# Peptides against a protein of PDB entry 6J54: the designs that were tried, part 53

Target 1, 223 residues: chain A of PDB entry 6J54
Amino acid sequence: NENLFASFIAPTMMGLPIVTLIIMFPSLLFPTPKRLINNRTISIQQWLIQLTSKQMMAIHNQKGQTWSLMLMSLIMFIGSTNILGLLPHSFTPTTQLSMNLGMAIPLWSATVFTGFRYKTKTSLAHFLPQGTPALLIPMLVIIETISLFIQPVALAVRLTANITAGHLLIHLIGGATLALLNINTMTAFITFTILILLTILEFAVALIQAYVFTLLVSLYLHD
Target 2, 42 residues: chain B of PDB entry 6J54
Amino acid sequence: QFQFTGIKKYFNSYTLTGRMNCVLATYGGIALLVLYFKLRSK

## One batch from the design tools (peptide; aimed at target 1 T32 Q46)

Design b2_p19_8 (made by RFdiffusion4)
Pose (drawn by RFdiffusion4):
Structure b2_p19_8 (pose): chain A 223 residues (1-223), chain B 41 residues (1-41), chain P 19 residues (1-19)
Amino acid sequence: as target 1 above (223 residues)
Amino acid sequence: FQFTGIKKYFNSYTLTGRMNCVLATYGGIALLVLYFKLRSK
Amino acid sequence: MSALVFALAVLFQQIESLL
């Protein structure tokens, strides 16, 4: 009975303040120069695009490359609006489940209607995988079509659920420091756990590769 | 002028990308179950 | 949602002018 942890019971609030100002704000963190040589703070933003525009370009190699100039604007928005919210009292729009159901469905159904306007047969004849055996036709085409309509729910719910799971361990491990007016040796170990956990919460950039890239495999497989 | 800088890009891919009606239908029906549960409290 | 489509159009025009 040496080190007794404590806890504080308080409501964890994902309120909804005025949002249309908070959305527009990580646009004006990125300027655009009309010059040849630039000013050494856009110049490491302009080099960071020319890397990851060479990885969502190399797989596709078609006349479906026209679509890939918009997929690097989808990686900077939720690459910024997941990184801004690590600050003390900031508010992330990709916490709420609302706009992510508007980021998955206008993009996911923009992919199944891409081959249906050109191919019209063999886009969902991709449901035929191989040289057809006889004992498993109806066990297949009720499986590979129930794992198609999962995909818009499987694209948007995997983003909202772990972003807001990073914010609760920020509060609850951080709120147990404030309520630790018991023995003071264990206060520094909970603080040291925080400043490790904030380094893990820069995997909010690593969860934007897992959104743009399973949108490219969900685009490269259909087209 | 927030148009003609990206007007060549719109009619290229908004043929399949501007299908927010399925989002509007799945959003408008999602408005109907919440006003109904508060009506029945 | 109209503010999201507007923010993505502004970021797309900035990335097109950087390339």

Design b2_p19_8_s1 (made by RFdiffusion4, then SolubleMPNN; from b2_p19_8, 11 letters changed)
Fold by OpenDDE base, seed 1:
Structure b2_p19_8_s1 (fold): chain B 223 residues (1-223), chain C 42 residues (1-42), chain A 19 residues (1-19)
Amino acid sequence: as target 1 above (223 residues)
Amino acid sequence: as target 2 above (42 residues)
Amino acid sequence: LEALLQTLAELLRKILELL
């Protein structure tokens, strides 16, 4: 069954990890505009970035807008890596839990510490929902504290699980279609249709997971 | 805003200050319990 | 939390419309 996970093995050349190059590759897809009116491709990219930025930051005040650059870079990075990973025989770094934890934990910590630094009273008050009966306060505060510490884990696992599950399903259905090509062409056609629909879904999931990841980081910042 | 009197003014689940104080009191209580059990083992 | 739930619901609706 190790063959099922072959696509998730970190690629190396002569023992040197090329994962670093793969992680850096998406940055090349977003060049810095130099002209007032850029090429069509760059203009579309900038338009999409502005659109997503307006949607994400609409919930936040001016102080929250300070994190706009970080959040937009994060969503572009995760989104681009996820989409590139949908290419056949492609490796997605975001399928590695270690990478997602490496992103989630520092960002989560930064948001929590920023909250405690500038909005200490509000941040502490979030451990107790409004209108809680007095007898339930100690238990609920403990639960909310645990919930806070689960946030980085949930953030990383959600992204990893969604992308990994999608990739596994594409590989399994793809392998099944190839196996059924010479056995039953009709069933192979059905499975192939499912594969196409699944790939379209995974494109959407790739973008949504990037958005949700960034959105949750933003929400943790502003509670 | 709700008007609270007495102890409820400082410890309530509706005001921001009240919620903060409740959280701090809870953490303080837990810390005291942990300290008690630690000292009891000696 | 409510805003998050609404956003997620809207996203799910968009996914369903896409399918």
Scores: peptide ipSAE 0.134, ipTM 0.728, DockQ to the pose 0.029
OpenDDE base, seeds 2, 3, 4, 5: peptide ipSAE 0.089, 0.017, 0.087, 0.126; ipTM 0.718, 0.617, 0.723, 0.722

Design b2_p19_8_s2 (made by RFdiffusion4, then SolubleMPNN; from b2_p19_8, 14 letters changed)
Fold by OpenDDE base, seed 1:
Order: structure tokens, then C-alpha cells, then sequence
Structure b2_p19_8_s2 (fold): chain B 223 residues (1-223), chain C 42 residues (1-42), chain A 19 residues (1-19)
């Protein structure tokens, strides 16, 4: 059933990977404003960025605000790539686990090392929850240590699985609707309705997964 | 702010310093166990 | 963390209401 995963194959032209161009493409959608009052499209984008920035960074102190640029760039990148991937016959780089691991692991490591550098005592204390009975301390510390190392894996897999599952479902239902067009028009209409609802859901999922990914990175930085 | 006396002052699950010391003690204990088994094989 | 989880749960509830 390799045909089901044809949309997830990295596109190449003459053996040269064009995935790099696809990854860089979302950056073109966010031009730098040059005027005090920009075009309506740019103004809406800036407004959305400011809104999301205020929501995400409201939990953090001034030191946490230093990561605002990185986190906002991350959410914009993941969100834009996910939304663009919902186009028909489009390739989403975020469906590739290698890419998500490539983003998650360095960011996770940066947050952990930053925590150990500036908040060593607090970071070490996070391996033991407050109020833990003395007899459970060794076991719980080990579990929390394992939990820490699972974080980058969970972060990458969550994003990849959610986007990939959505894409697969859209393709499957879409293929089913096309197959049923000449067999049973009534059932085809029902499946088509489901497809529309699913696509709307995937738009929401695309944004939410980008937000959750960035939020968790921010959370690992500050508690 | 809790009042702890004796060993509980340094090893407790409520204070920040106490939690840190417990974590370090746990890691130290594991390291010693690993070292013991490594030396035992020889 | 608790406030973030609460916010996430509220978002999930809104999604479920849309479905």
C-alpha cells in the first residue's frame, strides 16, 4: 500500500531535493513591514503575531521573554507549514519525523541547559515533586529523569502523528468519495460532507499542534 | 516555610534545597551501585 | 503548569463544541 503514502515522499527534481525550498517557502509569506501603516494583509499578520505572543508569554517573567522571538518564529513556521500542507497534492515537511526531531531535540536541549545554567537549584528540584514521601523518593526521581528524556520524543512524535494522521484521513476519505461518485451518489455525498468537516478540523489541528509544540518548549524552559 | 530539624533539614521533599539534595543523593547512590557492580565483575 | 493545563483543557472543550 505504498500508494497511500505517496504524498509523504520527499519531492525531488532530477535527483536534487526540493524539500529545502519547500521548508524555506513559508518565510516568504511573512515580509518585514516597512511602513507605520502597512497593507491590510500584513497588518492582520502582525496583529495575529502580537496576539499570540501576548498569550504565550503572559506566563513568563522578563527572562522568559528573551525566548519570545524564538518561540514565535517556531510557531509561525510550524503553523504555516502545516496549513500549506493541507493544500491538495501538497507536501508537508512536518510530516517527516526527522524534521520534527531536528527541531525538538535542539530546542529541548537548549531549554534544559538554560535551566541548569541559570536556575540550577530549581531545575534539579524538579526531579522530585513537593511532598513526596521519603520512601518513594528514589523511585520517583528515576521516573522523573526518564520523563525528562522522553520529552523530546513525545514532542516530535505528537506533532508528526497528529499532522500525518490528519493527512492520511483526508486522502482516504477523499479517495473513497471519488470511488463512490459513480457507484452511490448518496453515500458519496455523505463522505464528502465528512471530508469537509475533517478538513476544517485539520486546519484547527494544524494551528493547535504548532501552538502546543511551542508552548511545551516554553513550559520546559520555565517549569 | 516549614521548620525542619536534623537530617530532614538537608534532605526533605518540601524545600528547594532539600529536594535538590535528595536528587543528588539518589544519583550518587546509583553511581555508586554501578561502580560496585563494575568492580565486582573483575 | 496547572494554569497551562487548564487553558489547554478549555481549548479542547471549545474544539469539542465545534464538532
Amino acid sequence: as target 1 above (223 residues)
Amino acid sequence: as target 2 above (42 residues)
Amino acid sequence: LDSLLETLNEILKKILDLL
Scores: peptide ipSAE 0.144, ipTM 0.735, DockQ to the pose 0.027
OpenDDE base, seeds 2, 3, 4, 5: peptide ipSAE 0.107, 0.083, 0.028, 0.066; ipTM 0.728, 0.720, 0.712, 0.716

Design b2_p19_8_s3 (made by RFdiffusion4, then SolubleMPNN; from b2_p19_8, 12 letters changed)
Fold by OpenDDE base, seed 1:
Structure b2_p19_8_s3 (fold): chain B 223 residues (1-223), chain C 42 residues (1-42), chain A 19 residues (1-19)
Amino acid sequence: as target 1 above (223 residues)
Amino acid sequence: as target 2 above (42 residues)
Amino acid sequence: LDALLETLNILLLKILQLL
């Protein structure tokens, strides 16, 4: 029914796309620091960003560290949008597959092209795993090539599906709890408890999916 | 570390250069097949 | 046969990584 997907419809205000404002809103939550010792909240935020940056970029050498700003901005954007989407009756732009594809495809292509540009030999050799029997080499190379082109699709679909499924489940259980409030209070309490546990899980999923998305982009760069 | 002789020196699945050459050879083969079928249809 | 099994394992791992 349309009621299940009503929260996923792109909101408009007087015929104007308010979706653009929703997408840009998370950027306001990360102000630029002006002082050496900032406010407590900003300091904690910067500390978290530095911590995640150190963990994310530990895989890469000095050349890979150049992508730190892009990857950290990506994880902060996806993470913030996913967390804000868990607010009641909120719209998450990351539930839209078009947005995730529009974000994943350029980043994936950039990583692939940078690989071919600077590490051509390694990137080409990546299509054939080490130790492959000679007779299976052509087939395996074709499969690896197909796998490469499936990467952006899998990257976008994974993020979109996880966030969308979480939102749908929260709305369904939330609707069920409201319907059961007037029928059976005990059952409603049980369903409400499940809803709370699910929301906590979705908070974790929101952060994990942002991290995984960024990590996979980083790993594709590293090859 | 691996010492290959003959054609295996250029086309092997163990060395980096060998793997690259195998990939290029496969792509070239596919391109030739596509070209053959394109010319055959005309 | 061992090399074939190894390649099969590599393919399986890549499929699992893709999912």
Scores: peptide ipSAE 0.332, ipTM 0.832, DockQ to the pose 0.019
OpenDDE base, seeds 2, 3, 4, 5: peptide ipSAE 0.313, 0.296, 0.288, 0.325; ipTM 0.831, 0.829, 0.829, 0.826; seeds 2, 4 fail the geometry check

Design b2_p19_8_s4 (made by RFdiffusion4, then SolubleMPNN; from b2_p19_8, 12 letters changed)
Fold by OpenDDE base, seed 2:
Structure b2_p19_8_s4 (fold): chain B 223 residues (1-223), chain C 42 residues (1-42), chain A 19 residues (1-19)
Amino acid sequence: as target 1 above (223 residues)
Amino acid sequence: as target 2 above (42 residues)
Amino acid sequence: LEALEETLNKLLLKILELL
């Protein structure tokens, strides 16, 4: 079991937390454009950011669009860290629940507080679904309140669990493939094919989870 | 669409104001219960 | 009963959104 989770241990060099450098590394992959017509890579990045921005902010009014920069930075950060984490023997900071909680809780709190500040009536009314029978109102309000507090935990756990589970599965199948190379080459080839397919799936999951995390934060702001 | 009279005007599950009042009443009730148990413990 | 069922369905959908 220790060997399975060894890849998830926070790396340190000479006792210094190299995790900080790993977290900062994805920012180097997205340089700021300095020209009107940029390089192909930067243009593609800007195009992707524009597309995602249009899709995510389409559900928000002008007041909600103020959060566009923060939400786009969030999705780029989570997405880039998740994709880089899929590199062989790489450490993904988003596999750490503490990091995802550190992201989810403040963002969730900000959305909830923003909702209470600007849409107090709607936010308070959200604790009681429309058309609830009179006798169930107190219990339902309690349940909705509990549901609200579960939201940041669900955001963090969803992201962490999906990325962590993917990494564990890649390591397990990869280890099994290496073990089967000396036993049965054909079976090893099959497991290796599964590993490749799984890796492709994890790339998709990495992007989807980043999108879902940001979308839910945005949705909580809108509601 | 909904014409409520009496107590139903202020406490209903259909209007925004009614829902807000129901939520506030529920929180107020819980706060009173907590206060009651706190005072009883003394 | 129908209103209760609708409320329960809404709650279930919210729980599913959390999962």
Scores: peptide ipSAE 0.265, ipTM 0.812, DockQ to the pose 0.020
OpenDDE base, seeds 1, 3, 4, 5: peptide ipSAE 0.161, 0.038, 0.096, 0.244; ipTM 0.738, 0.725, 0.741, 0.793

## One batch from the design tools (peptide; aimed at target 1 F77 M99, target 2 R19)

Design b2_p20_3 (made by RFdiffusion4)
Pose (drawn by RFdiffusion4):
Structure b2_p20_3 (pose): chain A 223 residues (1-223), chain B 41 residues (1-41), chain P 20 residues (1-20)
Amino acid sequence: as target 1 above (223 residues)
Amino acid sequence: FQFTGIKKYFNSYTLTGRMNCVLATYGGIALLVLYFKLRSK
Amino acid sequence: MYEEIFNIFSFFVFYLAVLS
C-alpha cells in the first residue's frame, strides 16, 4: 500500500461552439506565392507536396490521373485539422461524426459511378473473381457485396473513433496529475507518460495516409 | 472569382463527385428519427 | 502545380463550411 492512485470524476465535454470559423482557420496557415523563388517557409510546404504527389500518382497511371489533383487537397485538410487540436484548448472539427459522414459518402459514391458511366458492365462484374467453381456461387456474391456497402461506414467511422480516443487519454492521464496531491514521486511518471503519449498523438498525420490511400485503392480497383 | 479558377475542374468530376443527394437523403432521414424520439420523449 | 492545388484546397474547405 505505498502508491495510491487517485481519480477525478468530471464530464468530458465535446461541446459544439461556432464551427464555421474553426473550419476556415487551417486554410490561412498555408499561403501561396506568385513568385519564382519563394520565401523559405512556403518552400518547405511546396516541397512536402511534391513528395506525396509522387505516391498517389504512381499506382494509377491512367486517364484517371485527373482525379489525383484533388486527393492531395484531402490530405492537407485532415492533415492540418488533426494536428491543430493537440494545442491546449483547441477544437478539432473531425472529432464530430457529422462531417465525416459527409466526407465518405460524396467521395465513395463518386467512385462506383465512375465506371458505371464508362464500363457499364465490368465494373461490378469485378464481383466475378475467377474461373467459377460450382459449390460456392451463392456463398460468394452475398459476401463480396456485403463487404462493399460496409466501405463508406468503414471509411468514416475509422477516423472519428480513434481521433477522439486520443483526446480522452490526454485528459484522463492529464487530469490524474492535477488530482495527485498524494505522494509526489509518482506525479512525474504520469507526466512522463503524457509527453510520450503526445508523441504518439502525432500519428494524427499517420491516419491521413490511411484515408487517402484506401480511397485510391477504392478508386484504382473500380477504375 | 472563386469559380473560374476551378470551373474547368468542376464539370470534369462533379459528374460523379456532386452526388451529395445520397448524403442529403441519408442525412434528411437521419433528421427524422431524432425529432421522433424527442416527440415520444 | 502548387497554386492549382491550393485553389482546389480553398474551395474544398469552403464546401465543408457550407455543409456544416

Design b2_p20_3_s1 (made by RFdiffusion4, then SolubleMPNN; from b2_p20_3, 11 letters changed)
Fold by OpenDDE base, seed 5:
Structure b2_p20_3_s1 (fold): chain B 223 residues (1-223), chain C 42 residues (1-42), chain A 20 residues (1-20)
Amino acid sequence: as target 1 above (223 residues)
Amino acid sequence: as target 2 above (42 residues)
Amino acid sequence: MFEEISKIYEYLVKLLAELA
């Protein structure tokens, strides 16, 4: 098991951590357009960004649309890092819970505090669902308050668990396939097929988790 | 529209203002209880 | 941990600047 988790250890070079370089690398894949007519790759990237931006900001008012730049940057960062992490012998920074908490807590706090500053009455009212019986009001307010504080934890753990579990499954099935090659070729072929399907699934999960993470942050902002 | 009189006008679970007041009252009550027990131990 | 979080913030800020 120690060998399985070796891929999740922060890489070092000459005793110095190189995590910073790995985190900054995805930004190089999305250059800023300088020409009126760009190449096909940049055009597709800009088109996708515009589509996702339009979809996510459709539920927000003019004040909420100010967060569009931050949310789009977030989805591009998480999505690119997750996809790059599926490459062989690569390190995925989003498998580290510390990183995900570092993103989730400030964004969650900013959305909650923004809500209290500009929509104080509505934000406070959300702690009590409409139509609650009088006897259950104190208990329900407490539960809803606890639920609010669990949101950043759930946001970080969801991303970490999904990406980490996916990596572990790929390693386990891959190792099993290699072991079965020397025992039964037919069984090894079946296991290899499962590995391919799982890899395709992990690519989808990588994109979905990036979208869900950003969407939930956006939803908390809307309140 | 709901028409409430007396205390129900300010503390209800149907109006926005009423819900807000209920939440504030709950937090205030909890804070006072915690303060009471803290002062009692000293 | 805090140093790594700070690096992540720097990356996000740079990415925001590129998207602007």
Scores: peptide ipSAE 0.057, ipTM 0.682, DockQ to the pose 0.054
OpenDDE base, seeds 1, 2, 3, 4: peptide ipSAE 0.062, 0.033, 0.041, 0.013; ipTM 0.697, 0.688, 0.706, 0.650; seed 1 fails the geometry check

Design b2_p20_3_s2 (made by RFdiffusion4, then SolubleMPNN; from b2_p20_3, 12 letters changed)
Fold by OpenDDE base, seed 3:
Structure b2_p20_3_s2 (fold): chain B 223 residues (1-223), chain C 42 residues (1-42), chain A 20 residues (1-20)
Amino acid sequence: as target 1 above (223 residues)
Amino acid sequence: as target 2 above (42 residues)
Amino acid sequence: MFQEISEIYNALVLLLAELA
């Protein structure tokens, strides 16, 4: 009775939306360290955060490094929600385009406005690549302007499409595996193997998309 | 490091200032064209 | 400034998630 998109419907309990609780749940998995020497789990988490922070902030100057807290919180949020979304019968908020646009547009706008505010000359010059022939200048400026406005859309759609497509594939192949169990056990075993491999891939995609999303926001800030 | 004279000093695709001026000139031209067609339609 | 942006960001994310 349930269609393929039933897993993407916002969950409710007793008529009350529980999306807010789902979004806040990943924050409980990353407690603030309270000791000089913490347990192994918190120590590994802090080490990973420091490692990724150093890598992402290496391309920024002192002014750009003020965004470190926001960017690190963003990657932790998206990564955690994507990983938790791979659990059976779970709802992934990042499959909702509205949520991803809500993240992409403000961050993109903040980076663009920051650029125009503090580096107006450089920001305007970025609409024209260096060394462009004189005859191509007007057309290329228009193209670069359009490219700028496509950035937030591409950022949101990339995350939404990758996570949504992965979930759909898992559901489709999982359903096919169950259907084939009653027809041919050998074929069902092959399909099940593909399902396992796809699940492993989706775990990697979940982390990669979180990293790419945050990295692109960081790169837009650098430009 | 690029040495330009005349109009190319202010409108070029190599210097930062030149690129900025080219962008502003392009937007200004487009704005004038839009304004022209808007006033013509009235 | 960045803290204010972060607060607005969090509020918008929560709002959009509930509307979705």
Scores: peptide ipSAE 0.038, ipTM 0.710, DockQ to the pose 0.146
OpenDDE base, seeds 1, 2, 4, 5: peptide ipSAE 0.012, 0.014, 0.013, 0.005; ipTM 0.642, 0.609, 0.648, 0.597

Design b2_p20_3_s3 (made by RFdiffusion4, then SolubleMPNN; from b2_p20_3, 10 letters changed)
Fold by OpenDDE base, seed 3:
Structure b2_p20_3_s3 (fold): chain B 223 residues (1-223), chain C 42 residues (1-42), chain A 20 residues (1-20)
Amino acid sequence: as target 1 above (223 residues)
Amino acid sequence: as target 2 above (42 residues)
Amino acid sequence: MFEEISQILSYLVKLLAELA
């Protein structure tokens, strides 16, 4: 009898963690194109990358668009790992908060430092919203400062919580469906339908969370 | 469009420079308070 | 079901402890 959280245990082979191999596996799914006209799979991948890149970089100037490679690699990495994590008996590295914090904190700090380096005046001014009454200035500056430091935590927790919750729901509803098969087949059919719908939703969530994570990093860079 | 005179010229919530100065003043004030309490405790 | 709920709560507490 495995517990509810068995799927979140870091996989090991002969006592050696294989998380590194799992993290590197998605890179094999995106080969570099060598031809002007590639096969259908690579063409679709390139089209999606170009589409998302165009949308995300539209808000950035020339210097901000330099981050396109970093942001696109990030969304591809998170998206691919999340989708692969929905496979049966798979391990999703993004369910580990340590990994998401490891991505969020450096990226957030890089955007903040970049802002202070190139737009010092604007960055400092962001701690005080425009039109604030004079009496509320000190308090609001403190609140905005705290808000800034919460950003990387919120970014990591959002991704971790959504992916983890999705996996747990699939497991729970799946277990309930199996239990109800011996009690009432009609109710089991209903729960099974819910499970299917939930699985479809989790596929969408897997992609959306990758996009949101990258988008928020991009927005922090824009600010 | 806004014309400020005196202290409001440097400390206001409408201009970019004014907001920056307000932020710096706030941080400076907090730093001084922390320093004061730290020195007072000794 | 109560055991499962307790496991979920325990997991959340562990997550919070890791965050702290």
Scores: peptide ipSAE 0.018, ipTM 0.699, DockQ to the pose 0.019
OpenDDE base, seeds 1, 2, 4, 5: peptide ipSAE 0.015, 0.017, 0.012, 0.016; ipTM 0.615, 0.620, 0.620, 0.686

Design b2_p20_3_s4 (made by RFdiffusion4, then SolubleMPNN; from b2_p20_3, 11 letters changed)
Fold by OpenDDE base, seed 1:
Structure b2_p20_3_s4 (fold): chain B 223 residues (1-223), chain C 42 residues (1-42), chain A 20 residues (1-20)
Amino acid sequence: as target 1 above (223 residues)
Amino acid sequence: as target 2 above (42 residues)
Amino acid sequence: MFEEISKIYEALVLELAELA
């Protein structure tokens, strides 16, 4: 069991944690454009950023679009860290719940406080769904209040659980495949095929979780 | 679409102002209940 | 470290919120 979770231990070098360097590393993968016509790789990156920006900010008004830089940087950061985490013998910072809470709670708090500051009436009315029967109003207001406070936890746990579970499955099935090579080649081949399919799925999950995390933060801001 | 009169004008689940007032009334009621039990325990 | 990250995010988000 300890061997399974060894990849999730924060790496240290010379007794000092190098997690800070790992967190800052994805920033090096996105250089700022210096030319009118950049290289093909940079052009593709800019194109993807513009597409995602248009999709995510389409539901926001002008004031909400001021958050575009923050939201786009967030999705690029989480997405890049998740993809890099799928490399062999790599450490994924987003598998740490503390990091995800560190991102989720401040962003959630900022969106909630921004809502109360600029849209006080709408924010207060959000605690009561429209069309609620009169008898259920007090109970439902309490439930919606509790639901609000669960939002940052849900954001962090969702991201952490999906990435962590994916990594664990890859390690487990990978280890099983190696063990089965000496027992039954046919079964090992099937397991290996599943491993490949799972790896492809994890690449998709890595991107989807980054998108969902940022999208939900955006939706809370819109509310 | 909806025309409310009387108390329903201020406390309803369909209008924005009505929903806000219902929420505030709920929190106010809970606060009063908590205060009541605290004072009664003394 | 994570607390520092949280502070940075909070400060940045609050600044952006004020600019909005």
Scores: peptide ipSAE 0.048, ipTM 0.694, DockQ to the pose 0.066
OpenDDE base, seeds 2, 3, 4, 5: peptide ipSAE 0.005, 0.000, 0.019, 0.053; ipTM 0.629, 0.630, 0.678, 0.681; seed 5 fails the geometry check

Design b2_p20_4 (made by RFdiffusion4)
Pose (drawn by RFdiffusion4):
Structure b2_p20_4 (pose): chain A 223 residues (1-223), chain B 41 residues (1-41), chain P 20 residues (1-20)
Amino acid sequence: as target 1 above (223 residues)
Amino acid sequence: FQFTGIKKYFNSYTLTGRMNCVLATYGGIALLVLYFKLRSK
Amino acid sequence: FVVYLFFLAFFAFDFLFFMT
């Protein structure tokens, strides 16, 4: 009975303040120069695009490359609006489940209507996988179509659910430091757990590769 | 001029990318169950 | 409040097209 942890009961609030200012703000962190040689703080933002525009370009290699100049704008917005919210009292718009159901459905249904305007038969004849055996036709085409309509819900709920799960362990491991007016040796170990956990919460950049890339496999497979 | 810089882009991919009516239908029906539960409290 | 959440789902979609 040496080290007794404590806890504080308080409501964890994902309120909704004025949002249309907060959305526009990580646009003006990135400027654009009309010059040849640039000023050494855009120049490491212009080099960071020319890396990851050479990985969502190399798989597709078609005349579906036209679509890939918009998929590097989708990686900078939720690459920034997940990184800005690690600050002390900031608010992330990709916490709320509302706009991620507007980021998954206008993009996911922009992929099944891409081959239906050009191929019209073999886009969802991709439901036919192989040289058809006889004992498992109805066990297949009720499975591979229930794992198609999962995909818009499987694209947007995997983003909201773990971004806001990174904010609660920031508060609850951080709020147990403030309510630790008991023995002071264990206060530094909870603080040291925080400053490790904030390094893990720069996997908010690593969860945007898992949004643009399973949008490219959900685009390269249909087209 | 927030248009003719990206007007060439729009009619290229808004043929399939501007289908927010399914989002508007799935959003407008999602308005209807929350006004109804508060009507029945 | 729910209509405001419905408006944000369209504003973030249009804002993403205009950011291209």

Design b2_p20_4_s1 (made by RFdiffusion4, then SolubleMPNN; from b2_p20_4, 13 letters changed)
Fold by OpenDDE base, seed 2:
Structure b2_p20_4_s1 (fold): chain B 223 residues (1-223), chain C 42 residues (1-42), chain A 20 residues (1-20)
Amino acid sequence: as target 1 above (223 residues)
Amino acid sequence: as target 2 above (42 residues)
Amino acid sequence: LALEQFRLQLFVVDFLFQLV
């Protein structure tokens, strides 16, 4: 088990946490545009950001679109960290539940409070679904209240569990492949093929989870 | 739009105001129950 | 909100199955 979870230990050098540098590293991959026509890489990045921004904020009104910068920075951060985490021997900060809770709880709280501030009546009404039978009203309100408080936990755990499980699975299958190299080459080849396919899947999962995380935050803002 | 009379006008699960009032009433009831048990325990 | 979450989950699941 120690070998299995060794990759999830926060790296430190001489007692100094280098996790901060790891978290800040993705920002270097997204330089700010300085020209009307930038390099191909920057142009593609800006295009993707604009496309995702339009898609993400399409459901929001003008007041909700004020969150565009925050949400886009969030998706870029989570997406980039998740993708970089798939590099060999890399540390993924988003595998840490504390990191994801640190993002989920404040963002969720901000969206909920913003909802109550600008749409108080509608937000309060959301605790009771429309058309609920009269006898179920008190219980359902309680359930919806509990559901609301579970949202930040679910948001954080979803991201953490998906990324962590992916890393663990890659590690396990990779270890099995290495172990089978001397036992059965054919079986090792099959396992290696599965590992490759799984790695490709995890790249997709990394991006999807980043998108889902941001989308849910945006959706909570929309109420 | 639904036309309700009496108490159903203010407490219903179909109108926005009715839903809000139901939620507030539920929270108020829970708060009163908690207060009752707290005072009773003293 | 719940319906949108469910739709999103279905979309994610469908997308993942298409990738496999």
Scores: peptide ipSAE 0.075, ipTM 0.772, DockQ to the pose 0.025
OpenDDE base, seeds 1, 3, 4, 5: peptide ipSAE 0.020, 0.017, 0.087, 0.018; ipTM 0.660, 0.636, 0.780, 0.636; seed 4 fails the geometry check

